Peptides against a protein of PDB entry 3HUF. Designs and how they scored, part 3

Target 1, 320 residues: chain A of PDB entry 3HUF
Amino acid sequence: MWIIEAEGDILKGKSRILFPGTYIVGRNVSDDSSHIQVISKSISKRHARFTILTPSEKDYFTGGPCEFEVKDLDTKFGTKVNEKVVGQNGDSYKEKDLKIQLGKCPFTINAYWRSMCIQFDNPEMLSQWASNLNLLGIPTGLRDSDATTHFVMNRQAGSSITVGTMYAFLKKTVIIDDSYLQYLSTVKESVIEDASLMPDALECFKNIIKNNDQFPSSPEDCINSLEGFSCAMLNTSSESHHLLELLGLRISTFMSLGDIDKELISKTDFVVLNNAVYDSEKISFPEGIFCLTIEQLWKIIIERNSRELISKEIERLKYA

## One batch from the design tools (peptide; aimed at target 1 R27 I43 K76 K104)

Design b1_p8_6 (made by RFdiffusion4)
Pose (drawn by RFdiffusion4):
Structure b1_p8_6 (pose): chain A 301 residues (1-255, 262-274, 288-320), chain P 8 residues (1-8)
Amino acid sequence: MWIIEAEGDILKGKSRILFPGTYIVGRNVSDDSSHIQVISKSISKRHARFTILTPSEKDYFTGGPCEFEVKDLDTKFGTKVNEKVVGQNGDSYKEKDLKIQLGKCPFTINAYWRSMCIQFDNPEMLSQWASNLNLLGIPTGLRDSDATTHFVMNRQAGSSITVGTMYAFLKKTVIIDDSYLQYLSTVKESVIEDASLMPDALECFKNIIKNNDQFPSSPEDCINSLEGFSCAMLNTSSESHHLLELLGLRISTFMKELISKTDFVVLNGIFCLTIEQLWKIIIERNSRELISKEIERLKYA
Amino acid sequence: EEEVVEED
């Protein structure tokens, strides 16, 4: 999401989260859902227009910002962005840091992008919530992405968690649920400061894993719990390979050395396991000679 | 209301 703040007291010492849409910025304008008051001698009463475009699907994967446009409103002293004068017809920016000077104001409005891309575990969930989050400047998607910051698990309807959830937990993604999304549906009309929505997501995550037999205490205890073991799988996607790597496993991808060297086969007279079955063991017992002893029992037998 | 002028 986009945020602005400034030195001096030109934004009254406050920061602000800017959603997709258009803002009029100027000396004689009141701070509301579509105006931003910036007080300085050289800033015109209505000085600049900031237009933030809604996100594209590609931004969910790249982590790129919503397009930020600035128009100078035929002002007395002009507008610059990163020291470039804004021409007529305005300019658009896809960088994550923007220094915006209005007129000859010695203090710049500093716009910066905070990473926030939300992965859903369910297509019906994505379709229900995507437009809401896109209007806040939050890219969403279903497939794996390296720019994902949050993961929305399905309602844990007294049932096992999905591989997408296990993977998000291991790669230290913040896991959230419907209740946090309901909070996000509250905020479009609001004028709120930098980092206003982020801590609630962490509180939601910390509460989810509490008293939950689908999760251990932390991603740290899960990571490298199966070191010294090895495994094999058919056409391993880079995500499943990374998931198994995070467990400390040695992996051999296939299309007398696939059988005796390899302790077990991970799926989607050899011994086979699903990741769902492997997660049950990855939690269950205590130590390295216990939580990896049940897996060592399933191999000999 | 104030006019728009140069900075100090």

Design b1_p8_6_s1 (made by RFdiffusion4, then SolubleMPNN)
Fold by OpenDDE base, seed 1:
Structure b1_p8_6_s1 (fold): chain B 320 residues (1-320), chain A 8 residues (1-8)
Amino acid sequence: as target 1 above (320 residues)
Amino acid sequence: EEEVVEED
C-alpha cells in the first residue's frame, strides 16, 4: 500500500495510507477518502491531484507499487516529484519512493510503498476477496511469487494443510486467514488518518500457528532438517520441489513409478509421491524403498525427532 | 526558508 508522511508537520504529524483512488491535495481541503489536507502557506488551496491505480498482474509478481499519478492543479509554482517538475498533463510514477514538493513549500510529502502482496491457496477464496483487496492496493494471485508477503491458507475442516501452506510457512511468508481479510476490508471504511492502525498480520499468523498442531513452532525448526538425505519426487508441482529443497533434501525427479530403477533406489533414501499416485499405485511400489506423500512427510518433519523418525522408516523397509 | 503564499 502507499503511505504518505511529511516533513515539518504539514500532514499534522500523521502517516496516512492511500488506497487506490483519487485525492485532491491542498491547504483548504478537509481530510476524507478523496482529500488530503496539507498545512502550509506555500501550498495552494487545491494544489495537486494524486491518483493511485489498482494493482496490475505484474505487481503481484514484482512486488511493484500501484501506479501513482500526480497532476498539478494549475498552481503558481507547480508540483515536483523526485525534483522533477510534473508535466502539464500529469505524470505517472512506479518508483517505491516519491518525494513530492508542492510549490515552494520547504517541506516535502514523502510517499513510500509498503510491500503487501497476498497469495491465495484456494481459487474460490481468491475469487471472493481479490476485488476488495485490489481496491486496497494489494496485489493478489494464486501462483507462487517471491514478492508475496502474505498467504491465505485453505481452510478445510479435518484436512491436512496443503503443500502451498507448508511451503508458504517454510519460506517465512505470513500465513493469514479469513479473519484478517475481514479486518482489512473494514479498515477501508475508516478514513485511515493513521497508517499505524493497519492490522498486524504477524499476530494473526502467531494465532494460526498456536491453534493448529499441523505447524511447527518456527520455520527454522524444519529448514534444512533433512540435510544429508536424498529423495526422488514425482514431477507434480514446483511448490513441492521447493518445499523439499527447503528441507535440505537432495532431489531427483521422475515422471512415473516405472522410472524408479535400481540405480535411483541405490542413491535415494525415500520417494515422495502425490496423494493420487500414492493411493492408486500402492500395490506397484518399488521394493526396497520407502514411499510416502508430502503430507506424510510433513507429519514427520514437524516432529522434533524428524531425522530419527525418517531413519527408522527407511530402515524398516530395507529389512522388510 | 520563508513560506511563500501561493495564489490559486
Scores: peptide ipSAE 0.114, ipTM 0.803, DockQ to the pose 0.236
OpenDDE base, seeds 2, 3, 4, 5: peptide ipSAE 0.059, 0.112, 0.112, 0.091; ipTM 0.769, 0.800, 0.797, 0.773

Design b1_p8_6_s2 (made by RFdiffusion4, then SolubleMPNN; from b1_p8_6 with V5E D8E)
Fold by OpenDDE base, seed 5:
Structure b1_p8_6_s2 (fold): chain B 320 residues (1-320), chain A 8 residues (1-8)
Amino acid sequence: as target 1 above (320 residues)
Amino acid sequence: EEEVEEEE
């Protein structure tokens, strides 16, 4: 989201969130959803127009800012952004930090981008929330992205956490739920005067982790916990591969269970399968190898003695 | 710096 602050009390010592939309900026406007009052004699009554676009699909993958358009409203001394005069038709900016100078005012409006990109695990939840979140200047998507800061856990009562949720946790993304999204949707009016009123997602995350026994106390409890072990996996989602890498596993990939030869078995401690392959091919597993799902692996990984549990299960099946 | 009033 875009946040503006300024020196010299020209913003009355307040920080403000700018959501996607159009703002008239000037000395003689009243602060509301479409106006930003700036207090200086060096600023025109109606000085500039700020227009913040909704997030692009590219912004979800890059964590880049919503496009920030600045237009001067035919003022005597013009408007500058990052020491450059705004052009006659206005200019658009994708920099994360904007120093906005209105006329000859010695104090600048400092606009900065706080990165917030929300990944969804469920396409139905994305369809419900994407429009509202985009109107807050929050990029949203389903695919894994290095720019993702938050992950929406789908709560079905009594379901195991998904691979996406496991991976989001190990990536140190802030896991959130629908209650946090509801709260975000209500803050649009309250944050006009004070950007510090933005809800803390870390409190929601702490509560999710504390109240769900399927999470370890921290990602650090699981990261590299299986260092020195090797696995083979079916060429599944990139998230599944990256999850196993974060566990410190050496990973070999195969295209079918028929590609699991004696050489692969000799170098592999266990095989990781998706639920569909595990359930359909349980009768045709290669002899002398431990096969499990990611969800079965996760149940072992969250235990304090995960290495001992894995070693014991590998030994049990090598001698069965 | 002296504040300079902008004319519309």
Scores: peptide ipSAE 0.056, ipTM 0.786, DockQ to the pose 0.272
OpenDDE base, seeds 1, 2, 3, 4: peptide ipSAE 0.054, 0.050, 0.045, 0.047; ipTM 0.776, 0.773, 0.772, 0.772

Design b1_p8_6_s3 (made by RFdiffusion4, then SolubleMPNN; from b1_p8_6 with V5T)
Fold by OpenDDE base, seed 4:
Structure b1_p8_6_s3 (fold): chain B 320 residues (1-320), chain A 8 residues (1-8)
Amino acid sequence: as target 1 above (320 residues)
Amino acid sequence: EEEVTEED
C-alpha cells in the first residue's frame, strides 16, 4: 500500500495510507477519504490531484506499487515528482519511492510503497476477498510469487494443512486467516489520519501457529533438516518441488511409477507421491523403496528427531 | 528558502 509522510510538519507530523482512489491535495481542503490537507503558504488551496490505481496482475508477481498518477491543478509554480516537472496532462509513476514537491514548498511529500501481497490457497476465498483487498491497494492471487508477503490459510476445522500452507510457512511468509482479512477490511476509515493503526499480522500469525499442532516451532527447524537425503517425485506442482528443495533434498522427477527403475531406486532414499496416486497405486509400488505423500513427510519433518525417524523408516523398508 | 505564497 502507499504511505505518505512529509517534512517540515506540512502533514501535521502524521503518516497517511493512500488507498486506490482520487485525492485533491492542497492548503484549503479538509482531510477525508478524497482530500489531503497540506499546511504551507507556498501551496495552492487546491494544488494537485493524486490518483492511486487498483493493483494489476503484474503487481502481484513483482510486488510493485499500484500506479500513482499526479496531476497539477493549473498552479503558478507547478508540481514535481522526483525532481521532474509533472506534465500538463499529468504523469503516472511506478517507482516505489516518490518525492513530491508542491510549488515552491521547501518541504517534500514522501510517498513510499509498503509491500503487502496476499496469496490465497483456494479460488473460492480469493473470489470472496479479492475485491475488498484490491480496494485497499493489496495485490492478490493464487499462484506462488516471490513477492508474496502473506498467505491465507482456510479455516477448515480438522483438515490437514495444505502443501501451499506448508510451503508458505517454510518461506517465512506471514500466515493469516479470514479473521485477519475481516479486521483489515474494517481499518480503512481509521488509518486516514494514522498509518500505524494497521493491524499486526505477526500477532495473528503467532496465534495461528500456537493453536495448531500441525506447525513446527519455527521454519528454521525444518529448513535443510533432510540435507543429504535423496527423493524422487512425480512432476506435479511447483510448490511441492520448492517445498522439498527447502528441506535440503536432492530431487529427481518422473512422469509415472513405471519410470521408477533399478537405477533410480539405487540413488533414491524415498519417493514422494500425491494423495491420488498414493491411494490408487499402493498395490503396484516398486519393491525396496519407501513411498510416502507430502502430508506423511510433513508429519515426520515437524518432529524434533525428523532425521532419525526418516532414517528408521528407510532402513525398515530396505530389509523387509 | 522564503515561503512563496501561490495565488489561486
Scores: peptide ipSAE 0.066, ipTM 0.789, DockQ to the pose 0.251
OpenDDE base, seeds 1, 2, 3, 5: peptide ipSAE 0.066, 0.064, 0.057, 0.054; ipTM 0.790, 0.785, 0.766, 0.769

Design b1_p8_7 (made by RFdiffusion4)
Pose (drawn by RFdiffusion4):
Structure b1_p8_7 (pose): chain A 301 residues (1-255, 262-274, 288-320), chain P 8 residues (1-8)
Amino acid sequence: MWIIEAEGDILKGKSRILFPGTYIVGRNVSDDSSHIQVISKSISKRHARFTILTPSEKDYFTGGPCEFEVKDLDTKFGTKVNEKVVGQNGDSYKEKDLKIQLGKCPFTINAYWRSMCIQFDNPEMLSQWASNLNLLGIPTGLRDSDATTHFVMNRQAGSSITVGTMYAFLKKTVIIDDSYLQYLSTVKESVIEDASLMPDALECFKNIIKNNDQFPSSPEDCINSLEGFSCAMLNTSSESHHLLELLGLRISTFMKELISKTDFVVLNGIFCLTIEQLWKIIIERNSRELISKEIERLKYA
Amino acid sequence: DEYEKLEF
């Protein structure tokens, strides 16, 4: 999401989260859902228009920002963005850091992008919530992405968690649920400061894993719990390979050395396991000679 | 207004 703040007291010492849409910025305007007051001698009463475009699907994968546009409103002293004078017809910016000078004001409005891309575990969930989050400047998607910062698990309806959830937990993604999304549906009309929505997501995550037999205490105790073991799988996607790597496994991808060297086969007279079955063991017992002893029992037998 | 007293 986009945030602005400034030195001096030109934004009254406050920061602000800017959602997709249009803002009028100037000396004689009141701070509301569509105006930003910036007080300085050289800033025109109505000085600049900031237009933030809604996100594209590609930004969910790249982590790129919503397009930020600035128009100078035929002002006495002009507008610059990163030291470039804003021409008529305005300019658009896809960088993550923007220094915006209004008139001759010695203090710049500093706009920066905070990473926030939300992965859903369920297509019906994505379709229900995507438009809401896109209007806040939050890209969403279903497939794996390296720019994902949060993961929405399905309602844990007294049932096992999905591989997408296990993977998000291991790569240290913040896991959230419906209750946090309901909070996000509150905030479009609001004028709120930098980092206003982020801590609640962490609180939601910390509460989810508490008293939950689908999760251990931390990603740290899960990572490299199967070191010394090895495995094999058919056409491993880079995500499942990375998931198994995070467990400390040695992996051999296939399209007398697939059988005796390899301790077990991970799926989607050899011994086979699903990742769902491997997760049950990855949690269960205690030590490295216990939590990886039940897996060593399933191999000999 | 102090804004009108400013020169280019």

Design b1_p8_7_s1 (made by RFdiffusion4, then SolubleMPNN; from b1_p8_7, 5 letters changed)
Fold by OpenDDE base, seed 5:
Structure b1_p8_7_s1 (fold): chain B 320 residues (1-320), chain A 8 residues (1-8)
Amino acid sequence: as target 1 above (320 residues)
Amino acid sequence: SESDLLEP
């Protein structure tokens, strides 16, 4: 999201979130959803127009800011952004930091991009929330992104956490839920005057982890916890592969259970299967190898003695 | 909506 602050008292000592939309900036406007009052004798009554675009799909993958357009409203002394005079037709900016000078005002408005990019675990929740979040200037998507800062966990009562949630946790992404999204949807008016009223996602995350026994205390408890072990997996999802890599596993990929030969078995401590293959092929599992699902592996990983547990299970099945 | 005449 875009946040503005200013030196001196020109913004009344307050920070403000700028959501996507158009703002008239000047001395003689009243702060509201479409106006920014700036207190200086050196600026015009109506000095500039700020237009913040909604996030693009590209912004979700790059963590880039919503495009920030600045237009001078034909003022005597113009407007500058990053020491450059704004062109007559206005200019658009994708820099994360904008130093905006209105006319001869000795104080600048500093606009900075606070990165917030929300990944969703399922398309249904994305469809429900994406529009509202985009109107807050928050990029949203389903696919993994290096720009992802937050991950929405689907709270289905009695269900295990998804592979996406497990991976997001190990990536140290802030996991949030629908309650946090609901709270975000209400802040639009309150943060006009005080950007500090933005809800703390980290508090939401801490509460989720504390109250859910499916999570370890920290990602560090699981990262590289299986270093030195080797697994084979079906090439089904990139997230599953990356999850197993974060556990410190050596990974071999195969396309079918029929590809699991004696050579692969000799180099592999266990086989990771998706739920559908695990349930359908239980009778067809190769002899002398431990087969489990990601969810079964996760249940071992969250235990304090995960290495001992997995070693014991590997041994049990080698001799079965 | 009265077009606020931009004073020069």
Scores: peptide ipSAE 0.023, ipTM 0.565, DockQ to the pose 0.066
OpenDDE base, seeds 1, 2, 3, 4: peptide ipSAE 0.022, 0.023, 0.023, 0.034; ipTM 0.614, 0.629, 0.610, 0.634; seeds 3, 4 fail the geometry check

Design b1_p8_7_s2 (made by RFdiffusion4, then SolubleMPNN; from b1_p8_7, 6 letters changed)
Fold by OpenDDE base, seed 3:
Structure b1_p8_7_s2 (fold): chain B 320 residues (1-320), chain A 8 residues (1-8)
Amino acid sequence: as target 1 above (320 residues)
Amino acid sequence: SESDELLP
């Protein structure tokens, strides 16, 4: 989201969130969803137009800002952004920090990008929320991105957390739920005058972790917890692979259960399968190897004695 | 004109 602040009390000492939309900026406008009052005698009644675009798909992957357009409204002394005069037709900016000078006003409006990028675990929730979140200047998507700051957990009552949720947790992404998204949708009007009214996602995250026994206390409790163990994985999602890497596992990949030969078994402590293969192939599992799903592995990993638990399961099946 | 600055 874009936040503006200014020196010299020209914004009345307030920080303001600018959502996607168009704003008339000037001395003789009233603060609302489409106007920004700036208090200076050196500023025209209507001085500039700011237009903030909705996030692009690229912004989701890069964590880049919503495009910020500035147009001077034919003022005597013009408008500058980052010491450069705004062109007659306006200019567009993708920098995360904008120093906006209106005419000869000695104080600048400082615009800065606060990164918030929300990954969704399922396409249905993305479809439900993406439009509303994009109107808040929040990039959204399904695919993993290094720019993601938040992850929406799919709450199905009584279900295990998904691989996406597990991976998001280990990546130290702030996990949020639908209740937080609902709250975000309601604050749009309230934060116009006070950017500090933006809801704290970390509080939501803390509450999710505290109230769900499927989460360890911290990602650090799980990261590299299985260092020294080796697994084989069916060529599944990239998220599954990265999750196992974050556990400190040495990973071998195979294409089918039939490719699990004696050599692979000799070098592998356990096999990780997706739920579909695990359920369909339970009868045909290779002898002498521990096969489990990622969800079953996660249940072991969240325990304080995860290494001992895994070792016992490995031993039980090697000697069975 | 939208330009009505009171001071430079």
Scores: peptide ipSAE 0.101, ipTM 0.793, DockQ to the pose 0.301
OpenDDE base, seeds 1, 2, 4, 5: peptide ipSAE 0.100, 0.089, 0.096, 0.097; ipTM 0.791, 0.774, 0.790, 0.787; seed 2 fails the geometry check

Design b1_p8_7_s3 (made by RFdiffusion4, then SolubleMPNN; from b1_p8_7, 6 letters changed)
Fold by OpenDDE base, seed 1:
Structure b1_p8_7_s3 (fold): chain B 320 residues (1-320), chain A 8 residues (1-8)
Amino acid sequence: as target 1 above (320 residues)
Amino acid sequence: SESDLLKL
């Protein structure tokens, strides 16, 4: 989201979130959803127009800011952004930091991009929330992205957490739920005057971990916990591969169970399968290899003695 | 910092 602050109390010492929309900026406007009051005798009554666009699809992957348009409202001394005079038709900015000078005011409005990018685990929740979140200037999507700051877990009652949720957790992404999204949607008006009223997602995340026994206490408990083990991976998502990498596993990939030869078995401690393959192919598993799903592996890695548990299971199948 | 992402 865009946040503005200013020097010399020209914004009354307050930080303000700017959501996507259009704002008239000037000395003789009242703060509301479409106006920003700036207190200086050097600023025109109506000085500039700020327009913040909704997030682009590219912004979801890059963590880039919503486009920030500035137009001078035909003022005597113009408007500058980053020491450059705003063009007659207005200019658009994609820099994460903007120093906005209104006329001859010695104090600048500082706009900065606070990165918030929400990944969803399922398309249904994305479809439900994306419009509202985009209107907050929050990029949203389904695909893994290095720009993601938050991850919305799929709540299926009585189901194991998804691979996406497991991976988001190990990536140290803030896991959130529908309750946080509901709260986030309600604060839009309250944060207009005070950006500090933005809800802390960390409290939601802590509550999710505390109340769900499928999470370890921290990502650090699981990261590299299986260092020195080797696995072979069949028919899993990219998130599954990255999850196994974060566990410190050496990974071999293959396309069919028929590709699991004696050489691969000799170099592999266990085979990781997709649930559908695991269930359909149980009868065709190679002898002398431990086959499991990501969800079964997750149940092992969240235990304090994960290395011992996996070693015992590997040994059990070598001597069976 | 990781701390700044958590303060969102």
Scores: peptide ipSAE 0.000, ipTM 0.384, DockQ to the pose 0.015
OpenDDE base, seeds 2, 3, 4, 5: peptide ipSAE 0.000, 0.000, 0.000, 0.000; ipTM 0.390, 0.384, 0.386, 0.383; seeds 3, 5 fail the geometry check

Design b1_p8_7_s4 (made by RFdiffusion4, then SolubleMPNN; from b1_p8_7, 5 letters changed)
Fold by OpenDDE base, seed 3:
Formats: sequence, C-alpha cells, structure tokens
Structure b1_p8_7_s4 (fold): chain B 320 residues (1-320), chain A 8 residues (1-8)
Amino acid sequence: as target 1 above (320 residues)
Amino acid sequence: SESDKLKL
C-alpha cells in the first residue's frame, strides 16, 4: 500500500494510507477518501491530483507499487517528484519512494510503498477476496511469488494443512485466514487519517500457529531437519519440490511409479507421492520402499524427533 | 520504528 507522510506539520503530523483512487491535494480541501489537505501558505488551494491505480498482475510477482500518477493542477510553481518537474499532462511513477514537492513548500510529501502481496491457496477464496484487496492496493494471486508477504490458509474444519500452507510457513510468509481478510475489509475507512490503525497480521499468524497443532513452533524447527536423507517424488508441483528442498532433502524426480527401479530404490530413503497417486496406487507400491504423502511427511517433520521417526519408518519397510 | 508496526 502507499503511505504518505510529510516533514513538518503540513500533513498534521499524520501518516495516511492512499488506497487506489483519485485524490485532490491542496490547502483548501478537506481530508476525506478523495482529498488530502496540505497545510502550507506556499501550496495552492487545489495543487495536485494523485491517482493510484489498482495493482497489476506484474505487481504481484515483483512486489512493485501500484502505479502513482501525479498531475499538477496548473499551479504557479508546479509540482516536482524526485526533484523532477511533473509534466503538463501528469507523470506516472513506479518507484517505491516518491518525494513530492508542491510548489515552493519547503517540506515535501514523502510517499513510500509498503509491499503487501497476498497469495491464496484456494481459487474460490481468491475469487471472493481479490477485488476487495485490490481496492486496498494489495496484489493477489495463486502462484508462488518471491514477493509474497502473506498467505491465506484455507480453513477446512478437520482437514490437514495443504502443501501450499506448509511451504508458505517454511518460507516465513505471514499465514493469515479469512478473519484477517474480513478485518482488512472493515478498516478501509478508519485508516484514511491514521495509517497506524492497520491491523497486525503477525498477531493473526501467532494465533493460527498457537491454536493449530499442525504447525511447529517455528519454520526453523523444520528447515534442514531432514538433511542427509534422500527422497524421490513424482514431478507434480514446484511447491512440493521446493518444500522438500527446504527440509534439506536430496530429491530425485520420476514420471511414473513404474520408473522406480532398483537403482532409484538403492539411492532413496523414501518416496513422496501426492494424495491422488497414493490412494489409487497404494496396492502397487514397489517392495522395499517407504512411500508416503507430503501430508504424512509433514506429520513426521513437525515432531521433535522427526529424524528418528523417519529412520524407524525406513527400517520398518526395508525389512518388511 | 513506527514503520515496523505495520509489518504487513
């Protein structure tokens, strides 16, 4: 989201969130959803127009800002952004930091981008929330992104956490739920004048982790916990592969269970399967290998003695 | 910093 602050009292000492939309900036406007009052004798009554666009798909992958348009409203002394005079038709900015000088005002408005990119695990939840979140200037998507700051956990009562949730946790993203999204939707009006009223996602995350036994206490408890073990997996998802890498596993890939030869078995401690393959082919698993799902693996890795548990399961199935 | 409290 865009946040503005200013030197001196020209913004009344307040920080303000700028959601996507259009703002008239000037001395003789009243603060509301479409106006920013700036207190200076050097600023025109109506000085500039700020227009913040909704996030693009590219912004979700890059963590880039919503496009920030600045137009001078035909003022005597113009408007500058990052020491450059704004063009007559206005200019658009994608820099994360904007120093906005209104006329001869000795104090600048500083706009800075605070990146918030929300990944969804479930396409139905994305469809439900994306429009509202985009209107907050929050990029949203389903695909893994290095710009992802938050991950929406799918709350299905009595279900295991998904691979996406597991991976998000190990990546140290802030896991949130629908309750946090609901709260974000309600604060839009309250944060107009005070950006500090934005809800803390870390509190939501801490509460999720505390109240769900499917999570370890920290990602650090699981990262590299299986160092020295080797697995084979079906080439099914990039997230599954990256999850297993974060566990410190050496990973071999195969295309079908029929490709699991004696050589692969000799080099592999266990085989990781997706639920569909596990359920359909459990009767045809090769002898002498430990086959499990990622969800079954997760149940082992969250235990304090994960290495001993895996070792016992490997031994049990090699001698069965 | 007050900027740290808005840890999104």
Scores: peptide ipSAE 0.006, ipTM 0.437, DockQ to the pose 0.019
OpenDDE base, seeds 1, 2, 4, 5: peptide ipSAE 0.005, 0.000, 0.005, 0.005; ipTM 0.427, 0.463, 0.476, 0.433; seeds 2, 4 fail the geometry check

Design b1_p8_8 (made by RFdiffusion4)
Pose (drawn by RFdiffusion4):
Structure b1_p8_8 (pose): chain A 301 residues (1-255, 262-274, 288-320), chain P 8 residues (1-8)
Amino acid sequence: MWIIEAEGDILKGKSRILFPGTYIVGRNVSDDSSHIQVISKSISKRHARFTILTPSEKDYFTGGPCEFEVKDLDTKFGTKVNEKVVGQNGDSYKEKDLKIQLGKCPFTINAYWRSMCIQFDNPEMLSQWASNLNLLGIPTGLRDSDATTHFVMNRQAGSSITVGTMYAFLKKTVIIDDSYLQYLSTVKESVIEDASLMPDALECFKNIIKNNDQFPSSPEDCINSLEGFSCAMLNTSSESHHLLELLGLRISTFMKELISKTDFVVLNGIFCLTIEQLWKIIIERNSRELISKEIERLKYA
Amino acid sequence: DPELEEAE
């Protein structure tokens, strides 16, 4: 999401999260959901218009920011963005850092993008919540993305967690649920500062894994728990390969050396396992000679 | 605008 702050006291020492939509910025305007007051001698009463476009699907995958546009409102002393004078018809910016000078004001309004892309585990969940999050400047999606910062697991209806959840836990993504989304549905009309929504997501994640037999204590204990082992799978997607890599496994992808060298076959007279079955062992026992002894029992037998 | 005159 987009955030602005400034040196000096021109924004009253406060930062602000800007959502998609339009703002009028100026010396004689009051701070509300659509205006930003910036006090300095050289700043016109109504000085600039900031327009932030809603996110595209591509930004969920690239981590790119919502498009940020600035128009100078025919002012006495002009507007610059990253030292470039804003012409008539305005300019649009896709960079993540913007230094915005209004008039001759010696202090710049500093806009920066904080990464936040939310992956859903369920298509009906994505369809229900996507428009809400997009209006906050938060890209969403279902498929795997390297720009994902948060993952929404389904209601753990007393049942096993999905592979998408296991994978998000291992790559150190923050796992959140419906209750955090309900919190996000509160905030569009609000004037709130930088990092206002992020800590609640971490609190939600820390609470989810507490007293939960689908999770261990941390991603750290899960990572490289099966080092020394090897495995094989059919047309492994790069995500499942990365998931198995994170467990410390050696992997052989196939389309005498696929059988005796390879300890087990991971699926979707050889010995086979699902990742769902592998997760049950990855949690269960204690040490390296115990949590990887149940997997060593399933191989010999 | 006095504020702008002072700034100029």

